Peptides against a protein of PDB entry 2N1D. Designs and how they scored, part 120

Target 1, 169 residues: chain A of PDB entry 2N1D
Amino acid sequence: EVKVKIPEELKPWLVDDWDLITRQKQLFYLPAKKNVDSILEDYANYKKSRGNTDNKEYAVNEVVAGIKEYFNVMLGTQLLYKFERPQYAEILADHPDAPMSQVYGAPHLLRLFVRIGAMLAYTPLDEKSLALLLNYLHDFLKYLAKNSATLFSASDYEVAPPEYHRKAV

## One batch from the design tools (peptide; made by RFdiffusion4, then SolubleMPNN)

Design b1_p23_8_s4 (from b1_p23_8, 10 letters changed)
Fold by OpenDDE base, seed 5:
Structure b1_p23_8_s4 (fold): chain B 169 residues (1-169), chain A 23 residues (1-23)
Amino acid sequence: as target 1 above (169 residues)
Amino acid sequence: SRLEEITKKVLEVLYKSRGEEFP
């Protein structure tokens, strides 16, 4: 199995995220104040500001585009807890043509990296290609870890109202 | 590019997992 290593700094957040939603019955506020698109843009700008060559800049842009697409495809089917399904349905109804990378934020983006490894195992990539992809994914995760204090906060969640609980049954 | 090709292959698998065709 292809393993995407999550930085140790971010593992506690995954637990908190799960607890907020599953145990405390809270929802991440949508649309996110800082969505996935914005996070990826910041990452790209960060990499560019470090004096990377044009070739590296191009590669970063490709990685950003890739992650965005991965997220948009996987969000609805693989990245949501059961309790979040009604919220997702409402988002789809209100914004049918909006990519989810413009709606969701850092917590859901992080979940992508928990799940994508299993999918990569079924992808016909040679060892060199897989290693290249993993290197970039890990680099991005490292960026998330460095900025975790601003990207991940329990204050971005709120208790779901009673009417939501009824539809979540 | 190599990364673009990699992305395409990954997306193809992801779309299939949803029961959809890669656009």
Scores: peptide ipSAE 0.507, ipTM 0.891, DockQ to the pose 0.108
Fold by OpenDDE base, seed 1:
Structure b1_p23_8_s4 (fold): chain B 169 residues (1-169), chain A 23 residues (1-23)
Amino acid sequence: as target 1 above (169 residues)
Amino acid sequence: SRLEEITKKVLEVLYKSRGEEFP
């Protein structure tokens, strides 16, 4: 098994996120005020501002592109709770051509890193490649932890209306 | 690049997990 370590600062948020949706029957406000694309862009700019080599900048761009693609592929099938399915269906109907990285935000992005490890276990990567990927994923997670106060907030969720409950199993 | 190759391999697995072919 490939383990992606979640920073301790973010673990409580994963619990809160689960509770808000599954128990309190709330939904993350969509489209996100700060979507995954913008978060990744901010990360890239942050790294570039601290980097002094073109090679490092290139690597950051590749990592950002990779994370974005991982998210867009996994969101609909791997990252949603059952209660969120009707909301996702509405998003698809209203925005059929929009990548989910332009719709969803930090909480769902964080869920990616909880799930990606299992997929990496089936990926034919050599040891050096896996280590390289994990290093960048962990670096990004550190960035999320550092900016957690602005990225994660219960105020980004809202109580689902009664009619939504009829759609949700 | 090495990272591009890694990304492709990861995506191939993700697409297969959905029952889809990697584009």
Scores: peptide ipSAE 0.500, ipTM 0.889, DockQ to the pose 0.108
Fold by OpenDDE base, seed 2:
Structure b1_p23_8_s4 (fold): chain B 169 residues (1-169), chain A 23 residues (1-23)
Amino acid sequence: as target 1 above (169 residues)
Amino acid sequence: SRLEEITKKVLEVLYKSRGEEFP
């Protein structure tokens, strides 16, 4: 498989996220206070503020657009725990045309990078193209790690009500 | 752009994995 290296600083959060949802039966509050679109925008602005050339700015925009699309495609089928399925169904019913990048936040975005490696293994990319993509993905992950204190918090989760448990498999 | 082409290829695989055709 294609290895997407998750920063060590973020690995404990992945465990906490899993625990909050699967074991403690909590749900991430939706819509997110800071959604994926906003996070990606902040990243792009951060990269642009560092005096990059026009070509580098263009590349950042393309990477942001790519990550957003990856997230929107993968969220519903690969990034949710079983306990989160009823919540997702409700979101789809209420906002059928809204991209999930406008609804979900940092925790689910981070899950993308745990799963995308397996998909990249089946993508017909040459070695140079794969390396280029991975470099930008890792750069973005580094940004998430750097801002993890503000992006990831257990306070963004809440205990699901009893009626929700009846809906969840 | 090169990144655009890369993204397209990745998305094609992702759509296929969902049993959908790339738009």
Scores: peptide ipSAE 0.499, ipTM 0.882, DockQ to the pose 0.108
Fold by OpenDDE base, seed 3:
Structure b1_p23_8_s4 (fold): chain B 169 residues (1-169), chain A 23 residues (1-23)
Amino acid sequence: as target 1 above (169 residues)
Amino acid sequence: SRLEEITKKVLEVLYKSRGEEFP
């Protein structure tokens, strides 16, 4: 398995996220106040503001585009806990044409990096390509860690209503 | 670019995992 290193600052959040959903039966408020698209945009702007060359700027844009696509493809099948599936179904019904990167936020984006490593193991990438990708993914994760206080909060979750519990099996 | 090619390969695997063909 390809290991994507999660910053230590974010590991406790993964546990809290899991607990909020699975044990406390809460749901992340959707649509997210700050969605994945916005987070990635902020990251790109942050990187560009640091005096990147044209080549580096292009690379950042490609990384952002890649992460966005990874998220949009993986969210529905790889990143949701069972309890969240009815919510996802509702989102699909209400927003059939919206990419999930416009709906979901930081917690689900972070889950991407927990899951993508296994997928990368089955991706026919040479060592240099894999290293390059991992370097950018880790750089982005460092950004998430740096901004974790504003990106991750239990207040973004809410107790699921009784009618939701009837749907959740 | 190299990153574009990498992304494409990753997406191909991700689509497959979802039971879909890469567009």
Scores: peptide ipSAE 0.516, ipTM 0.893, DockQ to the pose 0.109

## One batch from the design tools (peptide; made by RFdiffusion4, then SolubleMPNN)

Design b1_p24_1_s1 (from b1_p24_1, 10 letters changed)
Fold by OpenDDE base, seed 3:
Structure b1_p24_1_s1 (fold): chain B 169 residues (1-169), chain A 24 residues (1-24)
Amino acid sequence: as target 1 above (169 residues)
Amino acid sequence: MEEEILKKLEELTKKIVEVLEKSL
């Protein structure tokens, strides 16, 4: 399989994210104050500001577009904990045509990188192409790690109301 | 070389999205 390495700094957050939802019965506040689209845009701008060549900028844009599409396709079926399913259903009902990258934020985006490796394993990419893709994905993850203090916070979660628990069974 | 790889990445993305959509 294709291994996407999560920075060590972000691994504890994955645990905290799981704990907040599964154990503490909290939900990430939706729509996200800083959604996936904005995070990806900030990353792209960050890369441009570092004096990259035009080719590098093009590559970043392609990766950003790819990450966005992967997220939008995988969110509903692959990235949610069971407790989050009712919330997702409500989001779909209220915003049926909105891409989930405009609704969800950093925690769910990070979850993508836990699962994306399995998907990439089924692609016909040659070794060099795969390595290049992985390099950019890892670069993006490093960006998330550098900005983790602003992107990941327990304060972005809220306790689910009692009536929600009945739906989440 | 770089452009060719990037093009392939784009194609890959499209294909993966298609596959995932069909799996829904």
Scores: peptide ipSAE 0.158, ipTM 0.692, DockQ to the pose 0.102
Fold by OpenDDE base, seed 5:
Structure b1_p24_1_s1 (fold): chain B 169 residues (1-169), chain A 24 residues (1-24)
Amino acid sequence: as target 1 above (169 residues)
Amino acid sequence: MEEEILKKLEELTKKIVEVLEKSL
């Protein structure tokens, strides 16, 4: 099994995220004030500012692009709680041509990394290649942890209106 | 997970790894 280690600093947030939505019946404010695209861009710029070689910079850009695609592929079917599905449907109706990485933010991006390990297990990679990819993914997660105070906040959620509850399965 | 999603992710993963290997 491919294990993607979530930083300990971020694990409590995953619980809070679940609690806010599933128990407290809140929704993450959409479109996100800081969407996944922006977070990934900031990460790429952060890596660039640290004086990486051209090859390493190129690699980071490709990893960023890959994470974005992973997110866009998995968000709708793999990363949402049941309570969030009506909201997702509304987003699709209002923004039919927008990738979800332009709509959703840090909490949903973090959820990706809870699931991505299982997905990687289905890809026939040699040990060295897998380790290389995991190193980049872990590096990104480390970045999220370092910036967790600004990226993750309960204030980004709001109580869903009563009419929403009737739509939520 | 849907097979279509798995296949797509596999392709993405292979692409990323290929690029990473060339970037070493």
Scores: peptide ipSAE 0.314, ipTM 0.836, DockQ to the pose 0.688
Fold by OpenDDE base, seed 4:
Structure b1_p24_1_s1 (fold): chain B 169 residues (1-169), chain A 24 residues (1-24)
Amino acid sequence: as target 1 above (169 residues)
Amino acid sequence: MEEEILKKLEELTKKIVEVLEKSL
């Protein structure tokens, strides 16, 4: 398995996210006030402001585009807890052509990095190439950790209404 | 994991790595 290291600052949030949804039966408010697209854009701008070379900036943009696509591909089938599935179905019905990176936010984006390592293990990459990709993924995770106080909050969740519980059966 | 998803991820990964290698 390819190990994607989650920063220690973010590990408690993964537990809280899981607890809010699976135990407290809450849902992340959708559409997100700050969606995945916005988070990735902020990261790209942050990297640009650090005085990177043209090649480095271009690489960051490609990584951002890649993470976005990873998220959009994996969200529906790989990143949702069972309790969230009715909510996802409603989102698809209301916004069939919208990428999920415009709907979901930081918590679901973070879940991607919990799962992506296993996916990378099935890609035919040499050690150097894999290490290079991992370095950029870890750099992005470091950014999330640095901004965790703004990106992750239990106040972005709400108690699911009674009618939702009936759908979740 | 669905075969289709894995294929998409593989293609995406290869593309990203190619760009990153050129950026060195």
Scores: peptide ipSAE 0.279, ipTM 0.821, DockQ to the pose 0.625; fails the geometry check
Fold by OpenDDE base, seed 1:
Structure b1_p24_1_s1 (fold): chain B 169 residues (1-169), chain A 24 residues (1-24)
Amino acid sequence: as target 1 above (169 residues)
Amino acid sequence: MEEEILKKLEELTKKIVEVLEKSL
């Protein structure tokens, strides 16, 4: 199995995210104040400001585009807890053509990296190519960890109303 | 659904890796 290493700084957040939704029956506020598109854009700009070569910048942009597409493909079927499914259905009804990277935020983006490893294991990549990709993914995760104080907060969640519970439970 | 996702990921991954390799 392809192992995507989650920074230790972010592992507690994954637990908190799960707890907020599954145990406390809260929902991440949608649309996100800072969506996945914005986070990825900030990362790309951050990398550009570090004095990288043109080739490095081009590579980062491609990785960002790829992560965005990964997220949009996997969000609905792979990244949501059961309790979040009614919310997702509502989002689809209200915004049928909007990419989910414009709706969801950092917590769901982080979930992608928990799940993507298993999916990548089915891709016919040689070891060197896989390592190259993983290096960039880990670099992005490092960025998330560095900015975790501004990206991850329990205040971005809200208690689901009683009528929602009837749909989800 | 699972197979469709895997196919999309494969295509995306191949594209990304190709670009990354060229950037070296």
Scores: peptide ipSAE 0.289, ipTM 0.825, DockQ to the pose 0.723

Design b1_p24_1_s2 (from b1_p24_1, 12 letters changed)
Fold by OpenDDE base, seed 3:
Structure b1_p24_1_s2 (fold): chain B 169 residues (1-169), chain A 24 residues (1-24)
Amino acid sequence: as target 1 above (169 residues)
Amino acid sequence: MEEEILEKIRELTERIVEVLKKSL
């Protein structure tokens, strides 16, 4: 398996995210106040402001686009806890053609990086290519960690209503 | 479904890596 290292600052959040949903039976408020698209855009702008070369800026933009596509491909089947599935179904029913990167936010985006490594393991990349990609992914994760105070909050979750529990096994 | 996802991830990754290599 390809190892995608999650910053230590974000690991506790993964636990809290899991706890909020699975134990406390809460749901992340959708649509997200700050969706994945916005987060990625902010990252790209952040990198630009750091004085990167044109080539590096181009690379960052492509990585951002890639992360977005990864997320949209994987969200529904790979990134949701069982309790979240009815919510996802409702989102699909209401917005069947909307990319999930416009609906979901930072917590689910972070989950992507927990799962993406296993997927990348099945991609035939040479070691240097993989390292190159991982460097960019890790750089993005560092950005998430740096902005974790604003991106991750239990206040973005809410208790699921009783009727939700009936359809969430 | 999983195989389809893996294939999509593969294709995306290959494209990204190609761009990254050109940006070096």
Scores: peptide ipSAE 0.502, ipTM 0.906, DockQ to the pose 0.715
Fold by OpenDDE base, seed 4:
Structure b1_p24_1_s2 (fold): chain B 169 residues (1-169), chain A 24 residues (1-24)
Amino acid sequence: as target 1 above (169 residues)
Amino acid sequence: MEEEILEKIRELTERIVEVLKKSL
């Protein structure tokens, strides 16, 4: 498995996210007030403001596009807890053509980085290429950590109604 | 893990790495 290092500042949030969903039976409010597309756009703008070279700016844009696509590919089958499945089904029914990066937010985006390493292990990358990719992914994670106070909040979750519980068995 | 998902991830990763190398 390819090791994607999650910043220590974000590890407690992963536990809280898990607890809110699986033990407290809450759901992340959808559509997200700040969706994945918006988060990635903010990151790209942040990198541009740091005075990077044209080449690095282009690279950041490609990384943003890549992370977005990773998320959209993996969300439905790899990133959801069992309790969230009915909610996802409803979203698909109501918005069949919308990419999930426009619906979900920071908590689910962070879950991507917990899972992506195992999948990257199946890509035939040399050590230098892998290190290069990981450097950019870690840079993005560092950005999430710096902005964690505004991106991650238990107030973005709500108690699921009784009728939902009947569907989530 | 679905094979289709894994293949998509592989293709995306190869594209990203190629761009990153050119940006060095």
Scores: peptide ipSAE 0.494, ipTM 0.906, DockQ to the pose 0.670
Fold by OpenDDE base, seed 5:
Structure b1_p24_1_s2 (fold): chain B 169 residues (1-169), chain A 24 residues (1-24)
Amino acid sequence: as target 1 above (169 residues)
Amino acid sequence: MEEEILEKIRELTERIVEVLKKSL
């Protein structure tokens, strides 16, 4: 398995996220007020403002694009709790052609990094290549940690209505 | 479905790494 280290600052949020949905029966407000696309864009702009070289800026853009693609590929089948599936189905019905990175936000994006490592283990990468990728992923996670106060909030969740419970298997 | 996702992730990763290497 490829180890993607989650910053300690963000680990408690993963627990809170799980608790809000699974135990408190709440749902993340969708479409997200700040979606994955915007978070990634902010990150890219942040890196650009740091005075990186052209090559490093190019690399950041590719990482942003890659994370977006990872998220869009994995969200529906890998990142949702059971209680969230009816909500996802509704989103698909209303916006069948919209990438999920335009719908979901920071909590689900963070979940990606909990799951991606196991899947990366199936990619035939040499140690240097893997380290290179992980360095960029960890850099992004560091960014999320630094901005966690604005990106993660229980106020972004709301209690699911009774009718939702009836369709949530 | 799982195998399909894994394949997609592999393809994406290989592409990303290739680009990252060129950025060094």
Scores: peptide ipSAE 0.490, ipTM 0.904, DockQ to the pose 0.689; fails the geometry check
Fold by OpenDDE base, seed 1:
Structure b1_p24_1_s2 (fold): chain B 169 residues (1-169), chain A 24 residues (1-24)
Amino acid sequence: as target 1 above (169 residues)
Amino acid sequence: MEEEILEKIRELTERIVEVLKKSL
């Protein structure tokens, strides 16, 4: 298994996210007020403002594009709790061609980094290449931690209505 | 479906790593 280290500041949020959905029967409000696309764009702009070289900026843009695609590939089948599946089905029905990075937000993006490591283990990379990739992924996670107060909030969730409960059994 | 996802992840990862190595 490839270990993707989640910043300690974000680990409590993963627990809160799980609790809000599975125990309190709440749903993250969709479409997200700040979606994955916008978070990644903000990160790229943040890195640019730090005075990086052109090559480093190009690398960051590629990582951003990659994270977006990782998310879009994995969201539907790998990142949702069972209780969230009816909501996802509704989103697909209403917006069949929309990438999920334009619909979902920070909490689901963070879930990606909990799961991606196991899948990266099946990609034949040498140790140096893997370390290089992980450095960039960890840098992004540090950015999420730095901005956690604005990206992660229980107020972005709402209690699911009774009719939702009936189809989420 | 799992195999399909793994293949997509592999392809994406290889592309990213190639760019990252070039940027060093």
Scores: peptide ipSAE 0.503, ipTM 0.907, DockQ to the pose 0.659

Design b1_p24_1_s3 (from b1_p24_1, 11 letters changed)
Fold by OpenDDE base, seed 4:
Structure b1_p24_1_s3 (fold): chain B 169 residues (1-169), chain A 24 residues (1-24)
Amino acid sequence: as target 1 above (169 residues)
Amino acid sequence: SMEEQLEKLRELTKKIVEVLEKAQ
């Protein structure tokens, strides 16, 4: 099993995210005020500002591109709670060609890392290569944890309207 | 399909790893 370790600082948020949607019947406001694309861009710029070599900068950019692609592939099928499905359907209908990384934000991006391990397991990698990849993923997660106060907020959620509840039944 | 998506992700992962190894 490929285990992606979620920073302890972010684990409570995963619980809050789940609670807001599943128990409190709220929805993350879409389109996100700060979408996945912008978060990844900020991370890449953050790494660049730390004086990395050209090779390391290129590596970070490749990881960023990879995370984005994983997110866009997995969002609809792997990362949504049942209550969020009508919202997703509406987004697809209104913006069929838009990548979901431009629509969704930090909470859903964090959910990716709960699920991504299973997907990584399907790629035949030796232990050294896998560890190397995981190091970069963990570095990104560390960045999310460092910026969690600005990236994760319950105020980004809103109570679903009555008409939405009818669609979700 | 899920199979096609998985294959895409596999190839992507291999590419990423290759880049990361070169960066070491």
Scores: peptide ipSAE 0.580, ipTM 0.931, DockQ to the pose 0.570
Fold by OpenDDE base, seed 5:
Structure b1_p24_1_s3 (fold): chain B 169 residues (1-169), chain A 24 residues (1-24)
Amino acid sequence: as target 1 above (169 residues)
Amino acid sequence: SMEEQLEKLRELTKKIVEVLEKAQ
């Protein structure tokens, strides 16, 4: 089993995220003010500014691209709560050609890392290679934790209108 | 299909790992 460890600092947010949507019937504001693409770009630039070699910079860029692709593949089928389904359908209708990494933001990106381990298990990797990949993923999660105050906020959610509740069956 | 998506992710992961290994 591939285990991706979520920083302890971010685990409470996952609970709050779930509560906001499932219990309080709120929705994350879409399109996100700061989407997944921008978060990943900021991370890549952050790593670049720390004086990494060209090879390591290239590696970070590949990891960023990989995270983005995993997110875009998994968002619609694995990362949404039931209450969010009508919103997702509306997004698809309004932006049929846009990758979801340009629409969704930090909360949904964090949800990816709760699920990504199971997906990584489908790729046959030796222990050393897997550890190497996990190190990069954990480094990104550490970045999210360091910037959690700006990336995760209940103010990015809003109460769904009554008509939405009728659609969210 | 899910199978196609999974294969895509497998190939992606392999590519990433190759890059990471070369960056060591």
Scores: peptide ipSAE 0.588, ipTM 0.932, DockQ to the pose 0.562
Fold by OpenDDE base, seed 1:
Structure b1_p24_1_s3 (fold): chain B 169 residues (1-169), chain A 24 residues (1-24)
Amino acid sequence: as target 1 above (169 residues)
Amino acid sequence: SMEEQLEKLRELTKKIVEVLEKAQ
């Protein structure tokens, strides 16, 4: 199985995210103030500023594009808790053609990396190629960890109204 | 379909890896 290692700094956030939604019945505020597209763009720019070669910059951009596509494919079916499904349905109704990477933010992006390993396993890659890909993914996760104070906050969540509870529970 | 999405992701991953290999 393809194992994507989540930085230890971010593991507590995954628990908090789950708790906020599942136990405290809160929802991440949508559309996100800082969406997935923006986060990925910031990462790409960060890598560019580090004086990387043109080839490496191109590689980073390709990885960013890939992460975005994986997110957009997987968000609705694999990254949402049950309590979030009515919210997602509302988003789809209001913005049927909008990519979810423009709607959701850091918490859901982090959830992707919990699940992406299983999806990567469907691609036949040799060990060297897989390691190479994982290196880039882990580098991105390292970036998320480094910027966790600005990317992850309980203040980005809000208590769901009573009428929402009737739809979700 | 789910199968179609998986195929899309497979092709995407292959493309990414190809780029990464060339970048080395």
Scores: peptide ipSAE 0.568, ipTM 0.928, DockQ to the pose 0.565
Fold by OpenDDE base, seed 3:
Structure b1_p24_1_s3 (fold): chain B 169 residues (1-169), chain A 24 residues (1-24)
Amino acid sequence: as target 1 above (169 residues)
Amino acid sequence: SMEEQLEKLRELTKKIVEVLEKAQ
């Protein structure tokens, strides 16, 4: 399988995210104040500002587009905890054609990288190509880690109302 | 379908890799 390494700085957040939802019965506030699209855009701009060549900029843009598409495909089926399912259903009902990258934010984006390896394994890439792709993905993860203080916060979650609990069984 | 989505992602990944290789 393909292993995507999560920065050590972000691993505690994955635990906190899980705890907030599964144990504390909270939900990430949707639509996200800073959605996945904006995070990816900020990253692309960040890379551009660092003096990358045109080719590197084009590469980053392609990676960003790829991450976005993977997120949009995987969010509903792979990235949600059971407790979040009713919320997702409500989002789909209210915004049936909106890409989830415009609705969800950093925590769910980070979850993508926990699961994306299995999906990448379905693409027949040689070792060098895979390493190249992983380098870009890891670079993005480093960006998330560097900006973790602004991207990940328990204050972005809220206690689910009692009526929600009945739906989340 | 999930199968179609997976195929889409496979093609996407291949395209990305091609771009990345050219950028090297």
Scores: peptide ipSAE 0.582, ipTM 0.931, DockQ to the pose 0.547

